Peptides against a protein of PDB entry 5EIB. Designs and how they scored, part 329

Target 1, 366 residues: chain A of PDB entry 5EIB
Amino acid sequence: VDLEPGTMDSVRSGPFGQIFRPDNFVFGQSGAGNNWAKGHYTEGAELVDSVLDVVRKESESCDCLQGFQLTHSLGGGTGSGMGTLLISKIREEYPDRIMNTFSVMPSPKVSDTVVEPYNATLSVHQLVENTDETYCIDNEALYDICFRTLKLTTPTYGDLNHLVSATMSGVTTCLRFPGQLNADLRKLAVNMVPFPRLHFFMPGFAPLTSRGSQQYRALTVPELTQQMFDSKNMMAACDPRHGRYLTVAAIFRGRMSMKEVDEQMLNVQNKNSSYFVEWIPNNVKTAVCDIPPRGLKMSATFIGNSTAIQELFKRISEQFTAMFRRKAFLHWYTGEGMDEMEFTEAESNMNDLVSEYQQYQDATAD
Target 2, 366 residues: chain A of PDB entry 5EIB as posed
Amino acid sequence: VDLEPGTMDSVRSGPFGQIFRPDNFVFGQSGAGNNWAKGHYTEGAELVDSVLDVVRKESESCDCLQGFQLTHSLGGGTGSGMGTLLISKIREEYPDRIMNTFSVMPSPKVSDTVVEPYNATLSVHQLVENTDETYSIDNEALYDICFRTLKLTTPTYGDLNHLVSATMSGVTTCLRFPGQLNADLRKLAVNMVPFPRLHFFMPGFAPLTSRGSQQYRALTVPELTQQMFDSKNMMAACDPRHGRYLTVAAIFRGRMSMKEVDEQMLNVQNKNSSYFVEWIPNNVKTAVCDIPPRGLKMSATFIGNSTAIQELFKRISEQFTAMFRRKAFLHWYTGEGMDEMEFTEAESNMNDLVSEYQQYQDATAD

## One batch from the design tools (peptide; made by RFdiffusion4, then SolubleMPNN)

Design b2_p29_1_s2 (from b2_p29_1, 18 letters changed)
Fold by OpenDDE base, seed 1:
Structure b2_p29_1_s2 (fold): chain B 366 residues (1-366), chain A 29 residues (1-29)
Amino acid sequence: as target 1 above (366 residues)
Amino acid sequence: SRAAERAARFAALQKRHEERIAAMRAARA
């Protein structure tokens, strides 16, 4: 789905374009112009019914519909505005199904779109209320991984998207292969979301290796485990050491010893015990899938629900506040029928979310 | 047992969270 045809044409002409049904390409002509309000109230609102018709059709064809997965950007107008509209409409129609998102967070290091803080804040407001699980994929973190870890001198969107795709493949492993932990979206939510509003995850992937080092690296379970818990491997721009994990899931892929995985997972928890809440029982879950990802002997995917994720929301909030106090570009949104009150409500809800994370960070077992 | 105490504390935290969220929603409404 897009409000611009060019994205759909790119997907259709791409190496995987043929795996999608032609009728499942729903697109507009006008675009959102990086305006959340255009995506949510005008251009996107005109297209949403056509998308819902496709969603219904595909949902009816499912033997067992677990829920929905949306991949979208929070910086643009379409992914943010129309994406959150679509989430709202799907949730209204399917209130008993899981809403999962892969939400790409904007970064000043990657995009020059000045209004991204508005689009992101307005989107986060919707995600807090209307999603059950949100993987926070921060373009800043992806850029830093590409530059620092992968040794890419000039990271491209292709390089960033490669990390996103690896992570998405990793976190969905349990859904795609039978007999795994978190084999369904609801079970994942139950294991990962102790508090309904605190459903924002920091993903991570291992191995992350530079092209020059790949040939020399032996992949071991200890190395995967260590890298997976390294703050530098988090795909959300927050430091887990500045917060506490509420819950963690680790998904290992490849031929490895379950015993070795369990030992290494126990060791890393013990080493990092100060970074876990002690009052959530059994808050670390581990899965092993014998099927490695393509091109790797083994991998590990991390899903963290950490109070440190508030750093990401604080960054967005600071950028939002700096713009909103000046009423910078606000007329672009109000001209699409938005009220300034909606900005204030979105800001307030995001600040409440930050306060909720902080409360649980400071909570002791006593 | 330590497990039962942890479960009880967690349940109490969940309840307090729900109450707080309900109060925040009521204050906005």
Scores: peptide ipSAE 0.033, ipTM 0.541, DockQ to the pose 0.028
Fold by OpenDDE base, seed 2:
Structure b2_p29_1_s2 (fold): chain B 366 residues (1-366), chain A 29 residues (1-29)
Amino acid sequence: as target 1 above (366 residues)
Amino acid sequence: SRAAERAARFAALQKRHEERIAAMRAARA
């Protein structure tokens, strides 16, 4: 789905364009112009019914519909505005199904779009209310991984999207291979989301290795385990050491000893015990899939529900506040029928979410 | 047991969270 036809043509002409049904390409003509309001109230609202018709058709073809997975950006008008409109409409029609998102957070390091803080804040407000699970994929973190860890001098969107794809493949491993922990979206939510509003995950992937170092790196269970808990491997721009893990899932892929995985997972928890809440029982889950990802002997994917994720929301809030105080570009949104109150409500809800994470960060066992 | 105590504390935290969320929703309405 897109409000611009050119993106759909790029997908269709791409190496995987043939895996999608032609009728499942739904697109507009005018685009959102990086305006959330165009995506949510005008251009996106005109297209949403056509998307819902496709969603219904595909849902009816499912033998066992668990829920929905949306991949979208929060910086652009289509992914943010229309994406959150779709989430709302799907939630209304399928209230008993899991809503899962891969939400790409904007970064000034990657995009010069000045209105991204508005689009992100307005989107986070919708995600807090209408999603069950949100993987926070921060363009800032992806850029930093590409630059610092992968040693790419000028990271491209292709380089960032490669990390996103590896992570998405990792977190969906349990869904694609039956008989594992978190084998369905609901079970994942039960294990990862102790509090309904606190459903924003920090993903991570291992191994992350520069091309120059790849030949010298052994892939071992201890190294994978260490890298998953390294702040430099997190795909959200927050430091886990500044917060506490509410819940963690680790998904190992490849031929390895379950015993060794369990030992290393216990060791890393003990070593990092100060970064876990002690009052959530069995808050670390581990899965092993014998099937490695393409091109790797083994990998590990990390899913963290950490109170440190508040750093991401604080960054967005600070950027939002700096723009909103000046009423910068506000007329682009109000001209599409939005009220200034919607901005204030969205900011308030995001600040409440930050306060909720902080409360659980400071919570003692007593 | 330490496990049962942690489970009870967690349940109490969940309840307090739900009450707080309900209060915030009521204050916005």
Scores: peptide ipSAE 0.064, ipTM 0.633, DockQ to the pose 0.027
Fold by OpenDDE base, seed 4:
Structure b2_p29_1_s2 (fold): chain B 366 residues (1-366), chain A 29 residues (1-29)
Amino acid sequence: as target 1 above (366 residues)
Amino acid sequence: SRAAERAARFAALQKRHEERIAAMRAARA
């Protein structure tokens, strides 16, 4: 789905364009112009019914519909505005199904779009209320990984999207292969989300290795385990050491000893015990899939529900506040039928979310 | 400096969050 036809043409002409049904390509002619309000109230609202018709058709073809997965950006107008409209409409029609998102967080290191803080804040407000699980994929973290870890001098969107695709493949492993822990979206939500509003995940992937060092790195379970818990491997620009893990899932892929995985996972928990909440028992889940990702012997994917995610929301909130106090570009949104109150409500809800994370960070068993 | 201004905004945000947490704790007590 896009409000611009060019993106759909790129997907259709791409190496995997044939895996999608032609009738499942829904697109507009007038883009959102990086405006959340155009995506949510005008251009996106005109297209949403056509998308819902496709969603219904595909849902009816499912033997057992678990839920929905949306991949979108929060910086643009289409992914943020129309994406959150779609979430709301799907939630209304399917209130008992899981809503899962891969939400790409904007960063001024990656994009010069000045209104991204508005689009992100307005989107987060919707995601807090209407999603069950949200993977926070932060363009700032992706850029830093590409530059620092992968040793790419000039990271491209292609390089960032490679990390996104690896992460998405990792976190969906349990859904795609039988006999795994968290084999459905509902079980994942039950295991990962102890509090309904606190459903924003820090994803991570291992191995992350520069092209120059790939040939020399023996992939071992200890190395994967150490790397997946390293703050430098987090796809969200937060330091887990500044917060506490509420829940963790680790998904290992490849032929490895389950015993060795369990030993290493126990060791990393014990070493990092101060960074876990003590009042959630058995809050680390581990899965092993014998099927490695393409081109790797083994990998590990990390899913962290950490109170450190508040650093991401604080960053967005700071940027938002700096613009909103000046009423910068507000007329672009109000001209599409938005009220300034919607901005204040979105800011308030995101700040309340940060306060909730901090409350649980400071909570002791005493 | 831009860095000092950022630090001040973050400190002000943190203070507001602490005040809200305190209010939430008081409402539950």
Scores: peptide ipSAE 0.018, ipTM 0.421, DockQ to the pose 0.020
Fold by OpenDDE base, seed 3:
Structure b2_p29_1_s2 (fold): chain B 366 residues (1-366), chain A 29 residues (1-29)
Amino acid sequence: as target 1 above (366 residues)
Amino acid sequence: SRAAERAARFAALQKRHEERIAAMRAARA
């Protein structure tokens, strides 16, 4: 789905364009112009019913509908505005189904879109209320991984999207292969989300190796385990060492010893015990799938629910506040029928979320 | 047991969180 037709043509002409049904391509003509309000209230609102018709059709074709997965950007107008409108509308129609998102967070290092803080804040407000699980994929973190770890001098959107796709493939492994931990979206939510509003995850993928070093790197369970818990490997721009993990899931893929995985997962928990909350028992879950990803002997995917994610929201909030106090570009949103109160409500809800994460970070076992 | 105490603490935290969510919803209505 997009408010611009050209994106759909790119997907359709791509190497996997044929896996999608032609009738499932829904697109507008006008675009959102990087304006959340256009995505949510005007241009997106005109298109949303056509998308919902496709969603209904595909949902009816499912033998057992678990829920929905949305992939979107929070910096643009379409992904942020229309994406959150779709989430709201799907939630209204399917209140008992899991809403899962892969939400790409904006960064000034990657995009020149000046209104990204508004789009992100307005989106986060919706995600807090209407999603059950949100994987926070930060363009800043992706860029830093590409530059520092992968040794790409000029990271492209293609390079960033490769990391996103690897992560998405990793986190969905348990959903695609039978008999695994978190075999359904609801079970994942139960294991990962101890508090309903605190459903924002830091994803990570291992191995991450530069092209020049790939031939020299052994892929071992200890190395994967070490890398997946490294702060530099997080796909969200926050340092896990500045917070505490509420819950963690690790998904290993490939032929490996379950015993070795359990030993390494125990070792990394013990080594990082100060970075876990003490009052949530058995808060680390591990899954092993014998089927490796394409081109790798083994991989590990990390899902962290950490109070350190507040650093991401603080960054967005600071940028938002700096713009909103000046009423910068606000007329672009109010001209689409938004009230200034919606901005203050969104800011307040995001600040409340930050405060909630901090509260649980500081919570000791009484 | 330490496990039972942790479970009780978690349940108490969860209850407080649910009460807070309910209060926030009531303030918006």
Scores: peptide ipSAE 0.014, ipTM 0.371, DockQ to the pose 0.029

Design b2_p29_1_s3 (from b2_p29_1, 16 letters changed)
Fold by OpenDDE base, seed 1:
Structure b2_p29_1_s3 (fold): chain B 366 residues (1-366), chain A 29 residues (1-29)
Amino acid sequence: as target 1 above (366 residues)
Amino acid sequence: SAREERRKRYEESKERHEKLIEERKKEKE
């Protein structure tokens, strides 16, 4: 789905464009122009019914519908505005189904789009209320991984999207292969989301290796485990050492010893015990899938629900507040029918979310 | 509760969104 036809043509002409049904390409003629209000109230609102018709058709064709997965950017007008409209409408029609998102957070290091803090804040307000699980994929963190870890001098959107794709493949492993931990979206939510509003995850993927060192790197369970828990490997720009893990899932792929995985997972938990909450029992889950990802002998995917995610929301909130105090570009949103009150409500809800994470960070076992 | 107040604000915002979408649909008919 896009409000711009050219994006759909790029997907269709791509090496995997044929895996999608042609009739499932829904697109507008007028883009959102990086405006959340155009995506949510006007251009996106005109297209949403056509998207919902396709969603219904595909849902009826499912033998067992678990839920929905949306991949979108929170910085752009279509992914943020229309994406959150679509989430709301799907949630209304399918209240008992899991809503899962891969939400790409904006970064000034990656995009010069000045209104991204508005689009992100307005989107987070919707995601807090309408999603069950949100993977926070932060362009800030992806850029830093590409530059620092992968040794890419000038990271491209292709390089960032490669990390996103690896992560998405990793976190969906349990859904695609039988006999795994979190074999359905609901079990994932039960294991990862102890509090309904605190459903924002820090993902990570290992191995992350520069092209120059890739040939010389031994892929071992200890190295995967160490890299997966490294703060520099998080795909959200948060330091988990500044917070506490509420829950963790680790998904290993490839032929490896389950015993070695369990030993290394226990060792990393013990080394990082100060960074876990003590009052959630069995808050680390591990899965092993014998099927490696394409092109790798083994991998590990990390899913962290940490109170450190508040650093990401604080960054967005600070950027939002700096613009909103100046009333910068507000006329672009109000001209599409949006009220200024919605900005204040979105800011308030995001600040409440930050406060809730802080409360659980400071909570001790009695 | 703070949660109930947040939920109330969300529902009020949602109702505003729905009205604006409906108004825009009527303007195009």
Scores: peptide ipSAE 0.216, ipTM 0.790, DockQ to the pose 0.808
Fold by OpenDDE base, seed 3:
Structure b2_p29_1_s3 (fold): chain B 366 residues (1-366), chain A 29 residues (1-29)
Amino acid sequence: as target 1 above (366 residues)
Amino acid sequence: SAREERRKRYEESKERHEKLIEERKKEKE
């Protein structure tokens, strides 16, 4: 789904364009122009019914509909505005189904879109209320991984999207291969989300290796485990050492010893015990799938529910506040029928979320 | 709670915009 036809044409003409049904390409003629309000209330709202018709059709064709997965950017107008409108509409029609998102967080280091803080804040307000699970994929973190870890001098959107795709493949492994931990979206939510509003995850992937070092790196369970828990491997721009993990899931892929995985997972928990809450029992879950990802002998995917994710929301909030105090660009949103009150409500809800994470960070076992 | 009031106002705003969209659709038909 897109408000711009050119993106859909690029997907259709791409190497994988043939895997999608032509009728499932829903697109507008007028883009959102990086305006959340255009995505949510005008251009996107004109298109949403056509998308819902496709969603219904595909849902009816499912033998066992678990829920929905949305991949979107929170910086743009379409992914943020129309994406959150679609989430809301799907949630209303399918209240008993899991809503999962891969939400790409904007960063000034990657994009020059001035209104990204508004789009992100307005989107987070929706995600807090209407999603069950949200993977926070931060463009800043992706850029830093590409530059520092992968040794890419000039990271491209292609390089960032490669990390996103690897992560998405990793976190969905348990859904695609029966008999694993978190074999369905609901079980994942039960294991990962102890508090309904605190459903924002820090994803990570291992191995991350520069092209120059790839041939010399032995992939071992200890190395995967160490890299997966490294703050530099987090695909959200927050340091897990500044918070506490509420819950963690680790998904290993490839031929490896389950015993070795369990030993290394225990060792990393013990080493990082100060970074876990002590009052949530069995808060680390491990899965092993014998099927490696394409081109790798083994991998590990990390899903962390950490109170450190508040750093991401604080960054967005600070940027939002700096713009909103000046009423910068507000006329672009109000001209689409938004009220300034919707901005203050979104800001307040995000600040409440930050406060909730801080509360659980500071909570001790009684 | 202030949160419930914010949620309610947001839902009311959504319903208002949905009606406006439906009205615009009817005007284009």
Scores: peptide ipSAE 0.018, ipTM 0.532, DockQ to the pose 0.570
Fold by OpenDDE base, seed 4:
Structure b2_p29_1_s3 (fold): chain B 366 residues (1-366), chain A 29 residues (1-29)
Amino acid sequence: as target 1 above (366 residues)
Amino acid sequence: SAREERRKRYEESKERHEKLIEERKKEKE
């Protein structure tokens, strides 16, 4: 789904365009112009019914519908505005189904779009209320990984999208291969989300290696485990050492010893015990899939529910506040029918979320 | 609770916007 036809044509003409049904390509003509309000209340609202008709048709074709997965950007008007409208409408029609998202967080390092903090804040307000699971894919972190770890001098959207694709493939491994931990979206929610509003995940992937060092790096279970828990490998620009893990899932792929995985996972938990909450029992889950990702012998994917995710929301909130105090570009949104109160409510809800994470960070076992 | 009141305001805002969308659809027809 897009409000711009050119993006859909690129997907259709791409190497995998044929895996999608032609009738499932729904697109607008006018775009959102990086405006959340155009995505949510005008251009997106004109297209949403056509998308819902496709969603219904595909849902009826499922033998056992678990839920929905949305991939969207929170910086752009289509992904942020129309994406959150779709989430809302799908949740109204399917209130008993899991809503899962891959939400790409904006960064000034990647985009010069000045209104991204508004689009992100308005989107987070919707995601807090209308999703069950949200993978935070932060363009700040992706850029830093590309530049610092992968040694790419000028990271491209292609380089960032490669990391997104690797992460999405990793976190969906248990859904695609039978007999794994978190084999369905509901089990993932039960294991990862102890509190309904605290459903924002920090994903990570290993191995992350520069092209020049790939040939010399032995992939071992200890190295994967160490890299997976490294703050520099997090796909959200947060340091887990500044918070506490509520829950963790680790997904290993490839032929490896389950015993070695269990030993390394125990060692990393013991070494980092101060960064876990003590009052959630069995809060680390491990899965091993014998099938490696394409082009790798083995990999590990990390899913963390950490109170450190508040650093991401604080960054967005600070940027939002700096613009909103000046009423900068606000007329672009109010001209689409929004009230200034909706901005204040979105900011307040995001600040409450930050406060909730801080409360659980400071909570001790009684 | 403050959360329930915020949820109520969110639903009220959503209903207002649904009406605005319907009005705009009628103006384009």
Scores: peptide ipSAE 0.099, ipTM 0.733, DockQ to the pose 0.697
Fold by OpenDDE base, seed 2:
Structure b2_p29_1_s3 (fold): chain B 366 residues (1-366), chain A 29 residues (1-29)
Amino acid sequence: as target 1 above (366 residues)
Amino acid sequence: SAREERRKRYEESKERHEKLIEERKKEKE
């Protein structure tokens, strides 16, 4: 789905364009112009019914509909505005189904779009209320991984998208292969989300290796486990050492000893015990899939629900506040029918979310 | 509760949004 036809043409002409049904391409003509309000109230609102018709058709074709997965950017007008409109409408029609998102967070290091803080804040407000699980994929973190870890001097969107794809493949492993822990979206939500509003995850992936070092790096369970818990491998720009894990899932792929995985997972928890809440029993879940990802002998994917994710929301909030106090570009949103109050409500809800994470971080100090 | 107040504000915003969508649909018909 896009408000711009050119995006759909790019997907159709791409190496995987044929895997999608032609009728499942829904697109507008005018685009959102990086404006959340155009995505949510105007251009997106005109297209949403056509998208819902496709969603209904595909949902009816499912033998067992678990829920929905949306991949979107929170910086752009279509992904942020129309994406959150679509989430809201799907939630209304399918209230008992899991809403899962892969939400790409904007970064000033990657995009020069000045209104991204508005689009992100308005989107986070919707995600807090209407999603059950949100993977925070932060362009800041992706850029830093590409530059620092992968030694790419000029990271491209292709390089970032490769990390996103690897992460998405990792976190969905349990959903795609039978006999796994967290084999459905609801079980994942039960294991990962102890509190309904605190459903924002930091994903991570291992191994991350530069092209020059790939040939010399051993892939062992201890090394994967160590790297998976390294802050430098988090796809969200927050330091887990500044918070506490509420819940963790680790997904190992490849031929390895389950015993060795369990031993290493226990060792990393014990070594990092100060970074876990002690009042949530069995808050670390481990899965092993014998099928490695393409091109790797083994991998590990990390899913963390950490109170450190508040750093990401604080960054967005600070940028939002700096713009909103000046009413910078506000007329672009109000001219599409938005109320200024919606900005204040969105900011307030995001700040409340930060406060809730902080409260649970501090609750273990007694 | 603060949660109930947040939810109320969200629902009020949603109702405003739905009205705006309906008005725009009528203007195009």
Scores: peptide ipSAE 0.302, ipTM 0.821, DockQ to the pose 0.826

